# Ledger of designs, part 7: peptides against a protein of PDB entry 5VJI

Target 1, 62 residues: chain A of PDB entry 5VJI
Amino acid sequence: NTLVVLHKSGLLEITLKTKELIRQNQATQAELDQLKEQTQMFIEATKSRAPQAWAKLQASLT

## One batch from the design tools (peptide; made by RFdiffusion4, then SolubleMPNN)

Design b1_p9_7_s4 (from b1_p9_7, 3 letters changed)
Fold by OpenDDE base, seed 3:
Parts: C-alpha cells; sequence; structure tokens
Structure b1_p9_7_s4 (fold): chain B 62 residues (1-62), chain A 9 residues (1-9)
C-alpha cells in the first residue's frame, strides 16, 4: 500500500506541509498582484488628475 | 520564515 509507505517514511507529512505552503504562497501572491494593480491605479489617478481615475481606484479598494 | 511555516503546517 503506497499510502502506508509514504506515512511510515515521513514523506506524507512533508507532502501535506508542502501543499499548505504552496497554498499560502499562492494567496500571498494574489494579494501582492492586487496591491500592484491598486498602485498602478493610484499612479494613473495622480497623473491624469481625472475624477474617473480616482473613482476606479476607490472601486478597487472596496 | 519558510522553515517555521513548514513546521507549523
Amino acid sequence: as target 1 above (62 residues)
Amino acid sequence: EVQKQLEEA
């Protein structure tokens, strides 16, 4: 039974921990990508001085 | 940090 071999070798625990770290890294990367997009909208709002660009930024923060 | 996260998972 492959599952029994993985458990007894400790590789099952490492596999489950690795899966959780990958999940956490993916969540942090998504938050970072969102922050980068919000930063770009802030830069564009500052450059354009247009009320529409500020409205886009405000909508992204909700 | 990563090692600590691995131990806590």
Scores: peptide ipSAE 0.037, ipTM 0.634, DockQ to the pose 0.037
Fold by OpenDDE base, seed 2:
Structure b1_p9_7_s4 (fold): chain B 62 residues (1-62), chain A 9 residues (1-9)
Amino acid sequence: as target 1 above (62 residues)
Amino acid sequence: EVQKQLEEA
């Protein structure tokens, strides 16, 4: 049975741990992408002085 | 249980 061989070799544990690390990496990357977008909206709000750019930033922080 | 661990990961 291939599953029994993978378990006994430790490769199943490595595979499961790798899958979990990929999931955690994807979640952290999504948080970083959101923070980058919010940072860009803050930069644009400071440059434009437009009330609409501040309103857009405020909406993204809710 | 190896099968349970596979489903939980």
Scores: peptide ipSAE 0.038, ipTM 0.686, DockQ to the pose 0.061
Fold by OpenDDE base, seed 1:
Structure b1_p9_7_s4 (fold): chain B 62 residues (1-62), chain A 9 residues (1-9)
Amino acid sequence: as target 1 above (62 residues)
Amino acid sequence: EVQKQLEEA
């Protein structure tokens, strides 16, 4: 049984751990992308002085 | 950090 061999070799554990690390990396990347977008909205709000740009920034900080 | 994440997974 290939699954039994995979389990006994430790390769199943490595595969499951790798899958979890990929998921965590994707979550961290999404947080970084959100922070970059919020930073851009902050820069735009400071440049434009428009109340609408500050309202967009505030709406993103949820 | 990555090593700690691997141990917790």
Scores: peptide ipSAE 0.037, ipTM 0.632, DockQ to the pose 0.036
Fold by OpenDDE base, seed 4:
Structure b1_p9_7_s4 (fold): chain B 62 residues (1-62), chain A 9 residues (1-9)
Amino acid sequence: as target 1 above (62 residues)
Amino acid sequence: EVQKQLEEA
């Protein structure tokens, strides 16, 4: 049975851990991308002084 | 249990 061979060799554990690390990396990357977008909205709000730009920033933080 | 580990990952 291939699954039993993968388990006994430790390759199954490495595969499962790699899958989990990829998932965690993707989640952290999504949080980082959101923070970058919020930072850009903050920069635009400070430059424009427009109430609408502050309202967009506030909506992104809720 | 290998099957349980596969379901949890």
Scores: peptide ipSAE 0.037, ipTM 0.683, DockQ to the pose 0.059

Design b1_p9_8_s1 (from b1_p9_8, 4 letters changed)
Fold by OpenDDE base, seed 5:
Structure b1_p9_8_s1 (fold): chain B 62 residues (1-62), chain A 9 residues (1-9)
Amino acid sequence: as target 1 above (62 residues)
Amino acid sequence: SLKELVEKS
């Protein structure tokens, strides 16, 4: 069957590895996006004397 | 099959 052919050709291993790398990349990207958001909130907090901005940042770090 | 491939991963 198709799976056997993919396995014997080595394409299954490559496909599964690629899928795993994509998954890891997505997870890393999510962490990066969160860090970017937290950085922006930090910048806004430092530019503002409003306690709301600091509260928002603090909430994001939990 | 595609189903088997998904299950293998």
Scores: peptide ipSAE 0.027, ipTM 0.592, DockQ to the pose 0.075
Fold by OpenDDE base, seed 3:
Structure b1_p9_8_s1 (fold): chain B 62 residues (1-62), chain A 9 residues (1-9)
Amino acid sequence: as target 1 above (62 residues)
Amino acid sequence: SLKELVEKS
C-alpha cells in the first residue's frame, strides 16, 4: 500500500520530519509575533510615559 | 488518500 511504499522509499520519514518542522516553525513564529507585540507595547509605554501603558506591558509579560 | 495518511501521522 501507499504507506509501505512511502516508508521503504524514505519519503515517510521526510514527510513526518517536514510536518514537525512546520509545527516548530509555527510555534517559533508565534513567539516572535508575541515578542514583536511586546516590543511595540514597550515603545508605546516609553513614548506615553503613562502608567497605564506600563501596566498593559506588564500584563502581557505574565 | 495521501492527504489522509499524512494527516493521520
Scores: peptide ipSAE 0.022, ipTM 0.566, DockQ to the pose 0.079
Fold by OpenDDE base, seed 4:
Structure b1_p9_8_s1 (fold): chain B 62 residues (1-62), chain A 9 residues (1-9)
Amino acid sequence: as target 1 above (62 residues)
Amino acid sequence: SLKELVEKS
């Protein structure tokens, strides 16, 4: 059957590894997006000098 | 490892 062929050919291992790499990539991308957002809040806080902007940044880090 | 991934999945 198809599963036996995939296993014996090594493609099952590659498929499972690919699935895991996609998952890890998605997790890393989420962390990167969070960092980008935090960086933007930091930039806005430095520009505005408004206490509210710094409070918003602090809340994102907590 | 790949072996562990196959065994866990």
Scores: peptide ipSAE 0.029, ipTM 0.631, DockQ to the pose 0.054
Fold by OpenDDE base, seed 1:
Structure b1_p9_8_s1 (fold): chain B 62 residues (1-62), chain A 9 residues (1-9)
Amino acid sequence: as target 1 above (62 residues)
Amino acid sequence: SLKELVEKS
Protein backbone atom coordinates (compact mmCIF):
# COMPACT_ATOMS: atom_id res chain seq x y z
CA ASN B 1 0.00 0.00 0.00
CA THR B 2 0.94 3.68 -0.22
CA LEU B 3 2.06 3.95 3.40
CA VAL B 4 4.43 1.00 3.04
CA VAL B 5 5.92 2.49 -0.12
CA LEU B 6 6.40 5.88 1.54
CA HIS B 7 8.00 4.27 4.57
CA LYS B 8 10.39 2.11 2.58
CA SER B 9 11.39 4.97 0.28
CA GLY B 10 12.15 7.30 3.19
CA LEU B 11 9.58 9.86 2.06
CA LEU B 12 7.42 9.28 5.14
CA GLU B 13 10.28 10.26 7.44
CA ILE B 14 10.98 13.33 5.32
CA THR B 15 7.31 14.32 5.38
CA LEU B 16 7.03 13.98 9.15
CA LYS B 17 10.29 15.85 9.71
CA THR B 18 9.17 18.62 7.35
CA LYS B 19 5.93 19.03 9.28
CA GLU B 20 7.85 19.30 12.54
CA LEU B 21 10.26 21.86 11.08
CA ILE B 22 7.34 23.95 9.85
CA ARG B 23 5.81 23.85 13.33
CA GLN B 24 9.08 24.87 14.96
CA ASN B 25 9.56 27.65 12.42
CA GLN B 26 6.09 28.99 13.16
CA ALA B 27 6.76 28.97 16.90
CA THR B 28 10.08 30.76 16.46
CA GLN B 29 8.48 33.33 14.15
CA ALA B 30 5.79 34.02 16.74
CA GLU B 31 8.44 34.64 19.40
CA LEU B 32 10.31 36.93 17.03
CA ASP B 33 7.15 38.90 16.24
CA GLN B 34 6.44 39.29 19.95
CA LEU B 35 9.96 40.58 20.55
CA LYS B 36 9.58 43.08 17.70
CA GLU B 37 6.33 44.36 19.18
CA GLN B 38 7.81 44.65 22.66
CA THR B 39 10.79 46.51 21.24
CA GLN B 40 8.48 48.99 19.50
CA MET B 41 6.51 49.54 22.71
CA PHE B 42 9.77 50.18 24.56
CA ILE B 43 10.83 52.75 21.97
CA GLU B 44 7.46 54.49 22.16
CA ALA B 45 7.58 54.52 25.96
CA THR B 46 11.01 56.18 25.94
CA LYS B 47 9.84 58.82 23.44
CA SER B 48 6.49 59.74 24.98
CA ARG B 49 7.43 59.84 28.68
CA ALA B 50 3.75 58.97 29.21
CA PRO B 51 2.93 56.61 32.10
CA GLN B 52 0.32 54.87 29.96
CA ALA B 53 2.98 53.92 27.42
CA TRP B 54 5.05 52.25 30.13
CA ALA B 55 1.93 50.54 31.45
CA LYS B 56 1.27 49.20 27.97
CA LEU B 57 4.80 47.83 27.78
CA GLN B 58 4.52 46.28 31.24
CA ALA B 59 1.29 44.55 30.26
CA SER B 60 2.98 43.05 27.19
CA LEU B 61 5.74 41.52 29.30
CA THR B 62 3.41 39.52 31.53
CA SER A 1 -4.17 5.73 8.52
CA LEU A 2 -1.62 7.97 6.82
CA LYS A 3 -3.61 11.02 7.95
CA GLU A 4 -3.53 9.93 11.58
CA LEU A 5 0.20 9.25 11.41
CA VAL A 6 0.90 12.73 10.03
CA GLU A 7 -1.32 14.32 12.67
CA LYS A 8 0.61 12.56 15.44
CA SER A 9 3.90 14.11 14.34
Scores: peptide ipSAE 0.026, ipTM 0.607, DockQ to the pose 0.068

Design b1_p9_8_s2 (from b1_p9_8, 5 letters changed)
Fold by OpenDDE base, seed 1:
Structure b1_p9_8_s2 (fold): chain B 62 residues (1-62), chain A 9 residues (1-9)
Amino acid sequence: as target 1 above (62 residues)
Amino acid sequence: DLKKLVEEY
């Protein structure tokens, strides 16, 4: 049984841990991407005299 | 299938 061999070798634990690390990395990357987008909206709001840019930023923080 | 089992966890 391949699963039994994988478990006994310790590779199953490594495989499962790797999968979890990938999941956590993806979650952290999503948070970073959101922060980058919010930062861009902030920069645009500071450069623009349009109240709509501030409204977009405020909506993104909800 | 081992791949399917790993994908379930």
Scores: peptide ipSAE 0.043, ipTM 0.669, DockQ to the pose 0.073
Fold by OpenDDE base, seed 2:
Structure b1_p9_8_s2 (fold): chain B 62 residues (1-62), chain A 9 residues (1-9)
Amino acid sequence: as target 1 above (62 residues)
Amino acid sequence: DLKKLVEEY
């Protein structure tokens, strides 16, 4: 069957590792996107000098 | 199919 062939060829291990790497990449990308957003909120807070912008940044860090 | 099999792991 297909599973046996994949296992014996080593492709099952590669497939499972690939899935895990994709998952890790997605998690890291989400963290990076969050950091980018927080950085933008920091920039906006420094530009506006408005208490609301600092409050928004602080809320994002919780 | 192969896609379903991979999704189970």
Scores: peptide ipSAE 0.043, ipTM 0.664, DockQ to the pose 0.075
Fold by OpenDDE base, seed 4:
Structure b1_p9_8_s2 (fold): chain B 62 residues (1-62), chain A 9 residues (1-9)
Amino acid sequence: as target 1 above (62 residues)
Amino acid sequence: DLKKLVEEY
C-alpha cells in the first residue's frame, strides 16, 4: 500500500505540511497585493489632490 | 486514496 509507505517514511506529513504552507503563502500574498494596491491609491490621492482619488482610497479601506 | 486524504486538509 503506497499510502502506508508514505506515512511510515514521513513523506505524507511533509506532503500535507507543504500543502498547508502553500495555502498560507497564497493568503499572505493576497493580503500583500491588497496592501500594494492601497498604497498606490494613497500615492495617487496625494499627487492628484482630487476628492475623487481620496474617495477611492476610502472605499478600499472598508 | 491518497488524493482524498490530501484534499481533507
Scores: peptide ipSAE 0.045, ipTM 0.680, DockQ to the pose 0.069
Fold by OpenDDE base, seed 3:
Structure b1_p9_8_s2 (fold): chain B 62 residues (1-62), chain A 9 residues (1-9)
Amino acid sequence: as target 1 above (62 residues)
Amino acid sequence: DLKKLVEEY
């Protein structure tokens, strides 16, 4: 049984921790991508001076 | 395989 071998060798703990770190990394990357998009919306809002561009930015921040 | 095992947790 692969699970038993991993547990007895101590590698199961490392494997599970690695899975969690990958999940956290993916979450952080998603937050970063969202921030990049919000930054672009802010730049566009400042250029256009149009109320709809500011409304779009506001909606993205909630 | 290891990938399948990790996905079960």
Scores: peptide ipSAE 0.044, ipTM 0.673, DockQ to the pose 0.073

Design b1_p9_8_s3 (from b1_p9_8, 4 letters changed)
Fold by OpenDDE base, seed 5:
Structure b1_p9_8_s3 (fold): chain B 62 residues (1-62), chain A 9 residues (1-9)
Amino acid sequence: as target 1 above (62 residues)
Amino acid sequence: SLEELVRKS
């Protein structure tokens, strides 16, 4: 059957690894996006001098 | 590991 052929050819292993790498890439991208957002909040906090902006940043870091 | 991934799938 198809599954046996995929397994014997090594394509199944590659497919499963690819799926996992895609998942890891998505997770890493999400972390990067969060860091970018936190950086922006830091910049805004320094500009506004408003305690609310610092509170917002602090909340994002918890 | 890749082997572990295959085993669990």
Scores: peptide ipSAE 0.041, ipTM 0.678, DockQ to the pose 0.055
Fold by OpenDDE base, seed 4:
Structure b1_p9_8_s3 (fold): chain B 62 residues (1-62), chain A 9 residues (1-9)
Amino acid sequence: as target 1 above (62 residues)
Amino acid sequence: SLEELVRKS
């Protein structure tokens, strides 16, 4: 059957590895997006000198 | 291994 052919050809392993890489990429992208947001909050806190902005930044880090 | 990959996926 098709599954046996995919397994013997090595394409099943490639497919599953690709799936895992996509998952890892999504997780890394989420961490990167969080870091970008935290960086923006830091920039805003430094510009405004408002205690509220620093409080928002601190809340994002905890 | 493929077996480990299947288990983790």
Scores: peptide ipSAE 0.041, ipTM 0.680, DockQ to the pose 0.053
Fold by OpenDDE base, seed 2:
Order: structure tokens, then C-alpha cells, then sequence
Structure b1_p9_8_s3 (fold): chain B 62 residues (1-62), chain A 9 residues (1-9)
């Protein structure tokens, strides 16, 4: 069957490795997006000089 | 390893 052919050809291993790399990439991207958001909150806090902006940043880091 | 990945998948 198709699965046996994929296994014998090595394509199954490549497919599974690709799937894992995609998962890892998605996890890293999520962390990067969070850091970007936190950085933006820091920038906004410095611009506004409003206590609530700093409180918002602090909450994001906890 | 790749072998471990296949085993766990």
C-alpha cells in the first residue's frame, strides 16, 4: 500500500520530520509574537507616561 | 533523533 511505499522510500521520515519542524516553527513564532507585543507595550508606556500603560506592561510579563 | 520522532508519531 501507499504507506509501505512511503516508508521504504524514506519519504515517510521526511514527512514526519517536516511536520515536527512546522510545529516547532509555530511554537517559536508564537513566542516571537508575544515578545513583539510586549515590546510594543513597552514603547507605548514610554510614550504615554501613563501609569496604566506601565501597569498593562507589567501584567503582560507576569 | 529522526528515529525517535517516527516512534513517537
Amino acid sequence: as target 1 above (62 residues)
Amino acid sequence: SLEELVRKS
Scores: peptide ipSAE 0.042, ipTM 0.681, DockQ to the pose 0.054
Fold by OpenDDE base, seed 1:
Structure b1_p9_8_s3 (fold): chain B 62 residues (1-62), chain A 9 residues (1-9)
Amino acid sequence: as target 1 above (62 residues)
Amino acid sequence: SLEELVRKS
């Protein structure tokens, strides 16, 4: 039984942990991308006299 | 924990 061999060797545990780490990495990357976007909107708002840019930033900060 | 991950999988 392949599953039994993987379990006893510890490879199943490593595989499951790897899958979880990939998921966590994806979640962290999404948060990082959101922060980058918010930072860019802040920069654009500071450079602009358009109230729309500040409204856009405010809407993103939820 | 890793043990909890295995339990829930």
Scores: peptide ipSAE 0.041, ipTM 0.676, DockQ to the pose 0.053

Design b1_p9_8_s4 (from b1_p9_8, 4 letters changed)
Fold by OpenDDE base, seed 3:
Structure b1_p9_8_s4 (fold): chain B 62 residues (1-62), chain A 9 residues (1-9)
Amino acid sequence: as target 1 above (62 residues)
Amino acid sequence: ELEELVKKY
């Protein structure tokens, strides 16, 4: 059984930890992408001076 | 791939 071999070699623990690190990296990347989008909405709000652009930014921060 | 290996367990 491959699972038994991976467990006994310690490679199962490393594999599961690697999966968790990949998941955390993906979550952090999504947060970074959201921050980039919010930064762009902030730049647009400052340029337009339109209340609607500020309302759009505010909605993204909640 | 590592992802496919981990999905089996």
Scores: peptide ipSAE 0.049, ipTM 0.686, DockQ to the pose 0.080
Fold by OpenDDE base, seed 2:
Structure b1_p9_8_s4 (fold): chain B 62 residues (1-62), chain A 9 residues (1-9)
Amino acid sequence: as target 1 above (62 residues)
Amino acid sequence: ELEELVKKY
């Protein structure tokens, strides 16, 4: 039984932990990407002085 | 344990 061999070798634990770490990494990356986008919108709002750029930033922070 | 939680998904 392959599952029994994987469990006894410790490879099942490593596989499951790796799956969880990938999931956590994906979640953290999504939060980081959102923060980068919000930071860019803030930079653009400060440069353009356009009310539309501030409105876009405000909408992203809701 | 984390292993038992991950096995459910």
Scores: peptide ipSAE 0.066, ipTM 0.723, DockQ to the pose 0.053
Fold by OpenDDE base, seed 1:
Structure b1_p9_8_s4 (fold): chain B 62 residues (1-62), chain A 9 residues (1-9)
Amino acid sequence: as target 1 above (62 residues)
Amino acid sequence: ELEELVKKY
């Protein structure tokens, strides 16, 4: 059957590894996006000097 | 094994 051929050729392992690498890349990208947003909130807090902007930053770091 | 790991996702 096709699945046995894919397994024996090593293509199934490559496909499954690729799926895992895509998932890990998505998780790392989400962490980077969160860090970018936290950095932006920090910049805005430093500019505004408003207690509310610092409170928003603090809430994002939980 | 990699196959058993990926079956969880």
Scores: peptide ipSAE 0.065, ipTM 0.726, DockQ to the pose 0.053
Fold by OpenDDE base, seed 5:
Structure b1_p9_8_s4 (fold): chain B 62 residues (1-62), chain A 9 residues (1-9)
Amino acid sequence: as target 1 above (62 residues)
Amino acid sequence: ELEELVKKY
């Protein structure tokens, strides 16, 4: 049984841990992308000085 | 523990 061989060799544990690390990396990347978007909204709010741009930034933080 | 959880998915 291939699964039994993978388990006994330790490769199954490494594979499953790698899968979990990929998932965690994807979650961290999504948080980083959200922060980048919020930073862009802040830059636009400072440029426009429009209350609507500040309201949009505030809505993204709540 | 984490290994057994990940094996279910």
Scores: peptide ipSAE 0.065, ipTM 0.719, DockQ to the pose 0.057

## One batch from the design tools (peptide; made by RFdiffusion4, then SolubleMPNN)

Design b1_p10_1_s1 (from b1_p10_1, 5 letters changed)
Fold by OpenDDE base, seed 5:
Structure b1_p10_1_s1 (fold): chain B 62 residues (1-62), chain A 10 residues (1-10)
Amino acid sequence: as target 1 above (62 residues)
Amino acid sequence: SEIQQLLESL
């Protein structure tokens, strides 16, 4: 069957590793997006000089 | 399929 053919050809291992790398890439992208959001909160906090903006940033970091 | 089941387990 197809699974046996993939295994014999070595493509199964590549397929499985590729899927894992995609998952890891997605996780890293999520972390990057979070950092970008936190950076924006920091920018807004510095612009507003309002305690509530700093509190919002702090809450995002904890 | 067997392949689909394996991929979903990752």
Scores: peptide ipSAE 0.077, ipTM 0.739, DockQ to the pose 0.016
Fold by OpenDDE base, seed 4:
Structure b1_p10_1_s1 (fold): chain B 62 residues (1-62), chain A 10 residues (1-10)
Amino acid sequence: as target 1 above (62 residues)
Amino acid sequence: SEIQQLLESL
């Protein structure tokens, strides 16, 4: 049984931990991407001084 | 497989 062999060798724990780290990394990356987008909208709002740009930023922060 | 099902549960 492959699962038994992985468990006894310690590789199962490593495999499970690796998958968890990948999942956490993906979640963190998504949050980072959202922050980057919000930062860009903030920059555009300050540069344009257009009410539409500020409204767009406000909507993204909800 | 058993291992795949375990991985998907994480």
Scores: peptide ipSAE 0.079, ipTM 0.741, DockQ to the pose 0.016
Fold by OpenDDE base, seed 3:
Structure b1_p10_1_s1 (fold): chain B 62 residues (1-62), chain A 10 residues (1-10)
Amino acid sequence: as target 1 above (62 residues)
Amino acid sequence: SEIQQLLESL
């Protein structure tokens, strides 16, 4: 079957590693997007000087 | 397939 062919060719290990790297890349991208959002909330908090804006930022950092 | 099940388990 296909699994046996992939294993014997050495491509199974590469396939599994590629899948894991894609997963890690997606997780890292999500963290980066969260940081970008937190940065925007920080900028808005500094501009508004409103306690509510700082509260939103604080909640996002937990 | 068995391969698909393995990939989804990662």
Scores: peptide ipSAE 0.079, ipTM 0.741, DockQ to the pose 0.017
Fold by OpenDDE base, seed 1:
Structure b1_p10_1_s1 (fold): chain B 62 residues (1-62), chain A 10 residues (1-10)
Amino acid sequence: as target 1 above (62 residues)
Amino acid sequence: SEIQQLLESL
């Protein structure tokens, strides 16, 4: 069957690894996006000097 | 399919 053919050819391993790498890439990208947003909140907090802006940043760091 | 089920398990 198709699964056996993929396994024997080595393509199944590549397919599974590729999917895992995509998943890891997506997770890393999400972490990067979160860091970018936290950085922006930090910048805004420093500009505004408002306690509310610092509170927002603090809440995001949980 | 068997392949799809395996892929979704990752």
Scores: peptide ipSAE 0.081, ipTM 0.742, DockQ to the pose 0.017

Design b1_p10_1_s2 (from b1_p10_1, 5 letters changed)
Fold by OpenDDE base, seed 4:
Structure b1_p10_1_s2 (fold): chain B 62 residues (1-62), chain A 10 residues (1-10)
Amino acid sequence: as target 1 above (62 residues)
Amino acid sequence: SEIQEMLASL
């Protein structure tokens, strides 16, 4: 099957590494997106006179 | 495809 062919050709290791890099990239992107959201929440809190905006920010940081 | 299924299983 395809898996056996990849192994015999030496491409399986590259395939596995590529998939792992994609996974790591996705994880890093998720962290970045979280930071972006937290930053936006911080901006909104600074613009607001509502204490609940700061409470929301605090909750997001936990 | 077979390749897609293989990749999904890794």
Scores: peptide ipSAE 0.047, ipTM 0.709, DockQ to the pose 0.017
Fold by OpenDDE base, seed 5:
Structure b1_p10_1_s2 (fold): chain B 62 residues (1-62), chain A 10 residues (1-10)
Amino acid sequence: as target 1 above (62 residues)
Amino acid sequence: SEIQEMLASL
């Protein structure tokens, strides 16, 4: 069957590893996006005299 | 499928 063929060819391991790498990449990308957003909010807060900007940043860090 | 089940376990 397909599973046996994939296993014997070595492609099963590659397939499983690829899926794991995709999952890890997605998780890392999400963390990166969060950091980028927090960085932007920090920049805006430092340039702003509005307490709302700092409140937004604080909310993102909790 | 069996392959899908294995993939889902990751």
Scores: peptide ipSAE 0.055, ipTM 0.723, DockQ to the pose 0.017
Fold by OpenDDE base, seed 1:
Structure b1_p10_1_s2 (fold): chain B 62 residues (1-62), chain A 10 residues (1-10)
Amino acid sequence: as target 1 above (62 residues)
Amino acid sequence: SEIQEMLASL
């Protein structure tokens, strides 16, 4: 039984922890990507001085 | 697979 072998060797716990860390990393990466996008919109808003650019930034901050 | 089901539940 593969599950029993993994459990006895300690690899099951490591496998499950690795899967959880991958999930957490994906969530953190998504938040980081969102922050990068918001930062870019902020930069564009300051450059353009256009109300529309500020409106886009405001809409992204939800 | 029992292992795959456990991994999918995380």
Scores: peptide ipSAE 0.054, ipTM 0.722, DockQ to the pose 0.017
Fold by OpenDDE base, seed 3:
Structure b1_p10_1_s2 (fold): chain B 62 residues (1-62), chain A 10 residues (1-10)
Amino acid sequence: as target 1 above (62 residues)
Amino acid sequence: SEIQEMLASL
C-alpha cells in the first residue's frame, strides 16, 4: 500500500518532516505577527502622545 | 487512514 511504498522510499519521513516544518513555520509567523503589532502600537503611542495608546500597548504585553 | 492519523498527530 501507499504507506509501505512511502516508507521504503524514504518519502514518508520527508513528508512527516515537511508537515512539521510547516507547523513550526506557522507558529513562528504568529509570533512575528504579534511582535509587528506590538511594534506598531509602540510607534502609535510615541506619535499620538495619548494615554490611551500607551494603555493599549501595555495591555498587549501582558 | 494510517497516514492521515500520523499527519494529524504532528
Scores: peptide ipSAE 0.056, ipTM 0.720, DockQ to the pose 0.017

Design b1_p10_1_s3 (from b1_p10_1, 5 letters changed)
Fold by OpenDDE base, seed 3:
Structure b1_p10_1_s3 (fold): chain B 62 residues (1-62), chain A 10 residues (1-10)
Amino acid sequence: as target 1 above (62 residues)
Amino acid sequence: SEIQAALAAL
């Protein structure tokens, strides 16, 4: 049985941990991307000084 | 498969 061999070798634990780390990495990357977008909206708001730009930024922070 | 089930449990 492949699963038994995988478990006994310790590779199953590594595989499962790797899967979890990938998931966590994806979640962290999503947060980072959101922060990047918010930063860009902040920059645009400061440049334009338009109320609509600030409203857009505020909406992204909720 | 058994492996797929184990991976899905995480």
Scores: peptide ipSAE 0.037, ipTM 0.679, DockQ to the pose 0.016
Fold by OpenDDE base, seed 4:
Structure b1_p10_1_s3 (fold): chain B 62 residues (1-62), chain A 10 residues (1-10)
Amino acid sequence: as target 1 above (62 residues)
Amino acid sequence: SEIQAALAAL
């Protein structure tokens, strides 16, 4: 049985851990992308000094 | 992506 061999060799545990790390990496990347977007909105708000740009930033932080 | 796809299939 392949599953038994994978389990006994420790490769199943490594595979499952790798899968989880990939998931965590994806979640962290999504948070990073959100932060980048918020940073860009902050830059635009400071440049334009327009109230709508600040409102857009504020809405993103809620 | 290839590794992700392979692991997602498990």
Scores: peptide ipSAE 0.031, ipTM 0.626, DockQ to the pose 0.022
Fold by OpenDDE base, seed 1:
Structure b1_p10_1_s3 (fold): chain B 62 residues (1-62), chain A 10 residues (1-10)
Amino acid sequence: as target 1 above (62 residues)
Amino acid sequence: SEIQAALAAL
């Protein structure tokens, strides 16, 4: 059985750890993407000086 | 393959 061989060789543990690291990486990337969007809204708010732009930024932070 | 099926089940 392939699964038994993977377990005995240690590759199953490595595979499961790799999957978890990929999941964590994806979660961190999503947070970075959100931060990039918030940064863009901040830049736009500073440029426009419009209260609506600041309100939009504040809404994104809640 | 059997290997691919086993990996897909993890």
Scores: peptide ipSAE 0.033, ipTM 0.645, DockQ to the pose 0.014
Fold by OpenDDE base, seed 2:
Structure b1_p10_1_s3 (fold): chain B 62 residues (1-62), chain A 10 residues (1-10)
Amino acid sequence: as target 1 above (62 residues)
Amino acid sequence: SEIQAALAAL
């Protein structure tokens, strides 16, 4: 049985851990992307001086 | 098969 061989060799554990690490990496990347977007909105708000840009930033932080 | 079930669970 291939599954038994994978389990006994330790490869199954490595595979499952790798999958979890990929999931965590994706979650962290999503948070990072959100922060990048918020940072960009902040920069644009300071440049434009438009109240709409500040409102947009505020909405992103809620 | 057992292999297919295991792969589907990953």
Scores: peptide ipSAE 0.030, ipTM 0.636, DockQ to the pose 0.013; fails the geometry check

Design b1_p10_1_s4 (from b1_p10_1, 6 letters changed)
Fold by OpenDDE base, seed 3:
Structure b1_p10_1_s4 (fold): chain B 62 residues (1-62), chain A 10 residues (1-10)
Amino acid sequence: as target 1 above (62 residues)
Amino acid sequence: SEIQALLASL
């Protein structure tokens, strides 16, 4: 079947590795997006100088 | 399929 053909050709290993790399990329991208959001909250906290903005940032870092 | 199941389990 198709699985046997992919295995014997070496494409199965490449396919599985590719999917794992995509998954890792997605996880890293999510962490990066979170960091960007936290950075924005930091910027807003510095601009407003309001305790509430710093509290919001602190809550996001937990 | 077996391939789909294997990919989904990764």
Scores: peptide ipSAE 0.054, ipTM 0.724, DockQ to the pose 0.017
Fold by OpenDDE base, seed 4:
Structure b1_p10_1_s4 (fold): chain B 62 residues (1-62), chain A 10 residues (1-10)
Amino acid sequence: as target 1 above (62 residues)
Amino acid sequence: SEIQALLASL
């Protein structure tokens, strides 16, 4: 059947590897987005000199 | 089918 053909051709392995790479990419992107947000909060805190801005940054790091 | 189950797991 189709599954057997995919397995024998090597396409099943490629399909499963692709799924895993997509998952890893999504996880890495989430970490990158978090870092970007933390960086922005840091920049805003340095510009404003407002205690509340530093508090927001501190909360994001805990 | 087994192929449908595989696709659903992706």
Scores: peptide ipSAE 0.044, ipTM 0.709, DockQ to the pose 0.015
Fold by OpenDDE base, seed 5:
Structure b1_p10_1_s4 (fold): chain B 62 residues (1-62), chain A 10 residues (1-10)
Amino acid sequence: as target 1 above (62 residues)
Amino acid sequence: SEIQALLASL
C-alpha cells in the first residue's frame, strides 16, 4: 500500500506539514496584502485634502 | 487510488 509506505517513510508527515505551511503562508500573505492596501490609502489620505480619502481609509480599518 | 485520495486531501 502506497499510503502505508509514505507514512512509514515519513513523507506523509512532510506532505501534510507542507500543506499546512502553504495554508499559513497564504493567510499571512492575505494579511500583508491588506496592510499594503491600507498603507496606500493612508498615503493617499495624507496627500489629499479630500475627506472622502480619510473616510475610505477609516472604512478599511473596520 | 491511494495517491489520488491523498492528492484530493491536499
Scores: peptide ipSAE 0.046, ipTM 0.717, DockQ to the pose 0.015
Fold by OpenDDE base, seed 2:
Structure b1_p10_1_s4 (fold): chain B 62 residues (1-62), chain A 10 residues (1-10)
Amino acid sequence: as target 1 above (62 residues)
Amino acid sequence: SEIQALLASL
């Protein structure tokens, strides 16, 4: 059985760990993307000086 | 198969 061979060789553990690392990487990337978006909203708020831009930023932080 | 199930779970 291929699965048994993978288990005994240690490759199954590596495969499962790789899957978990990919999941963690995706979660971290999502957080990073959110921070980038919030940073962009901050930059736009400072440029426009429009109250609605600051309100938009504030809403994103809650 | 078991290997196919594993691959599908990735």
Scores: peptide ipSAE 0.046, ipTM 0.716, DockQ to the pose 0.015

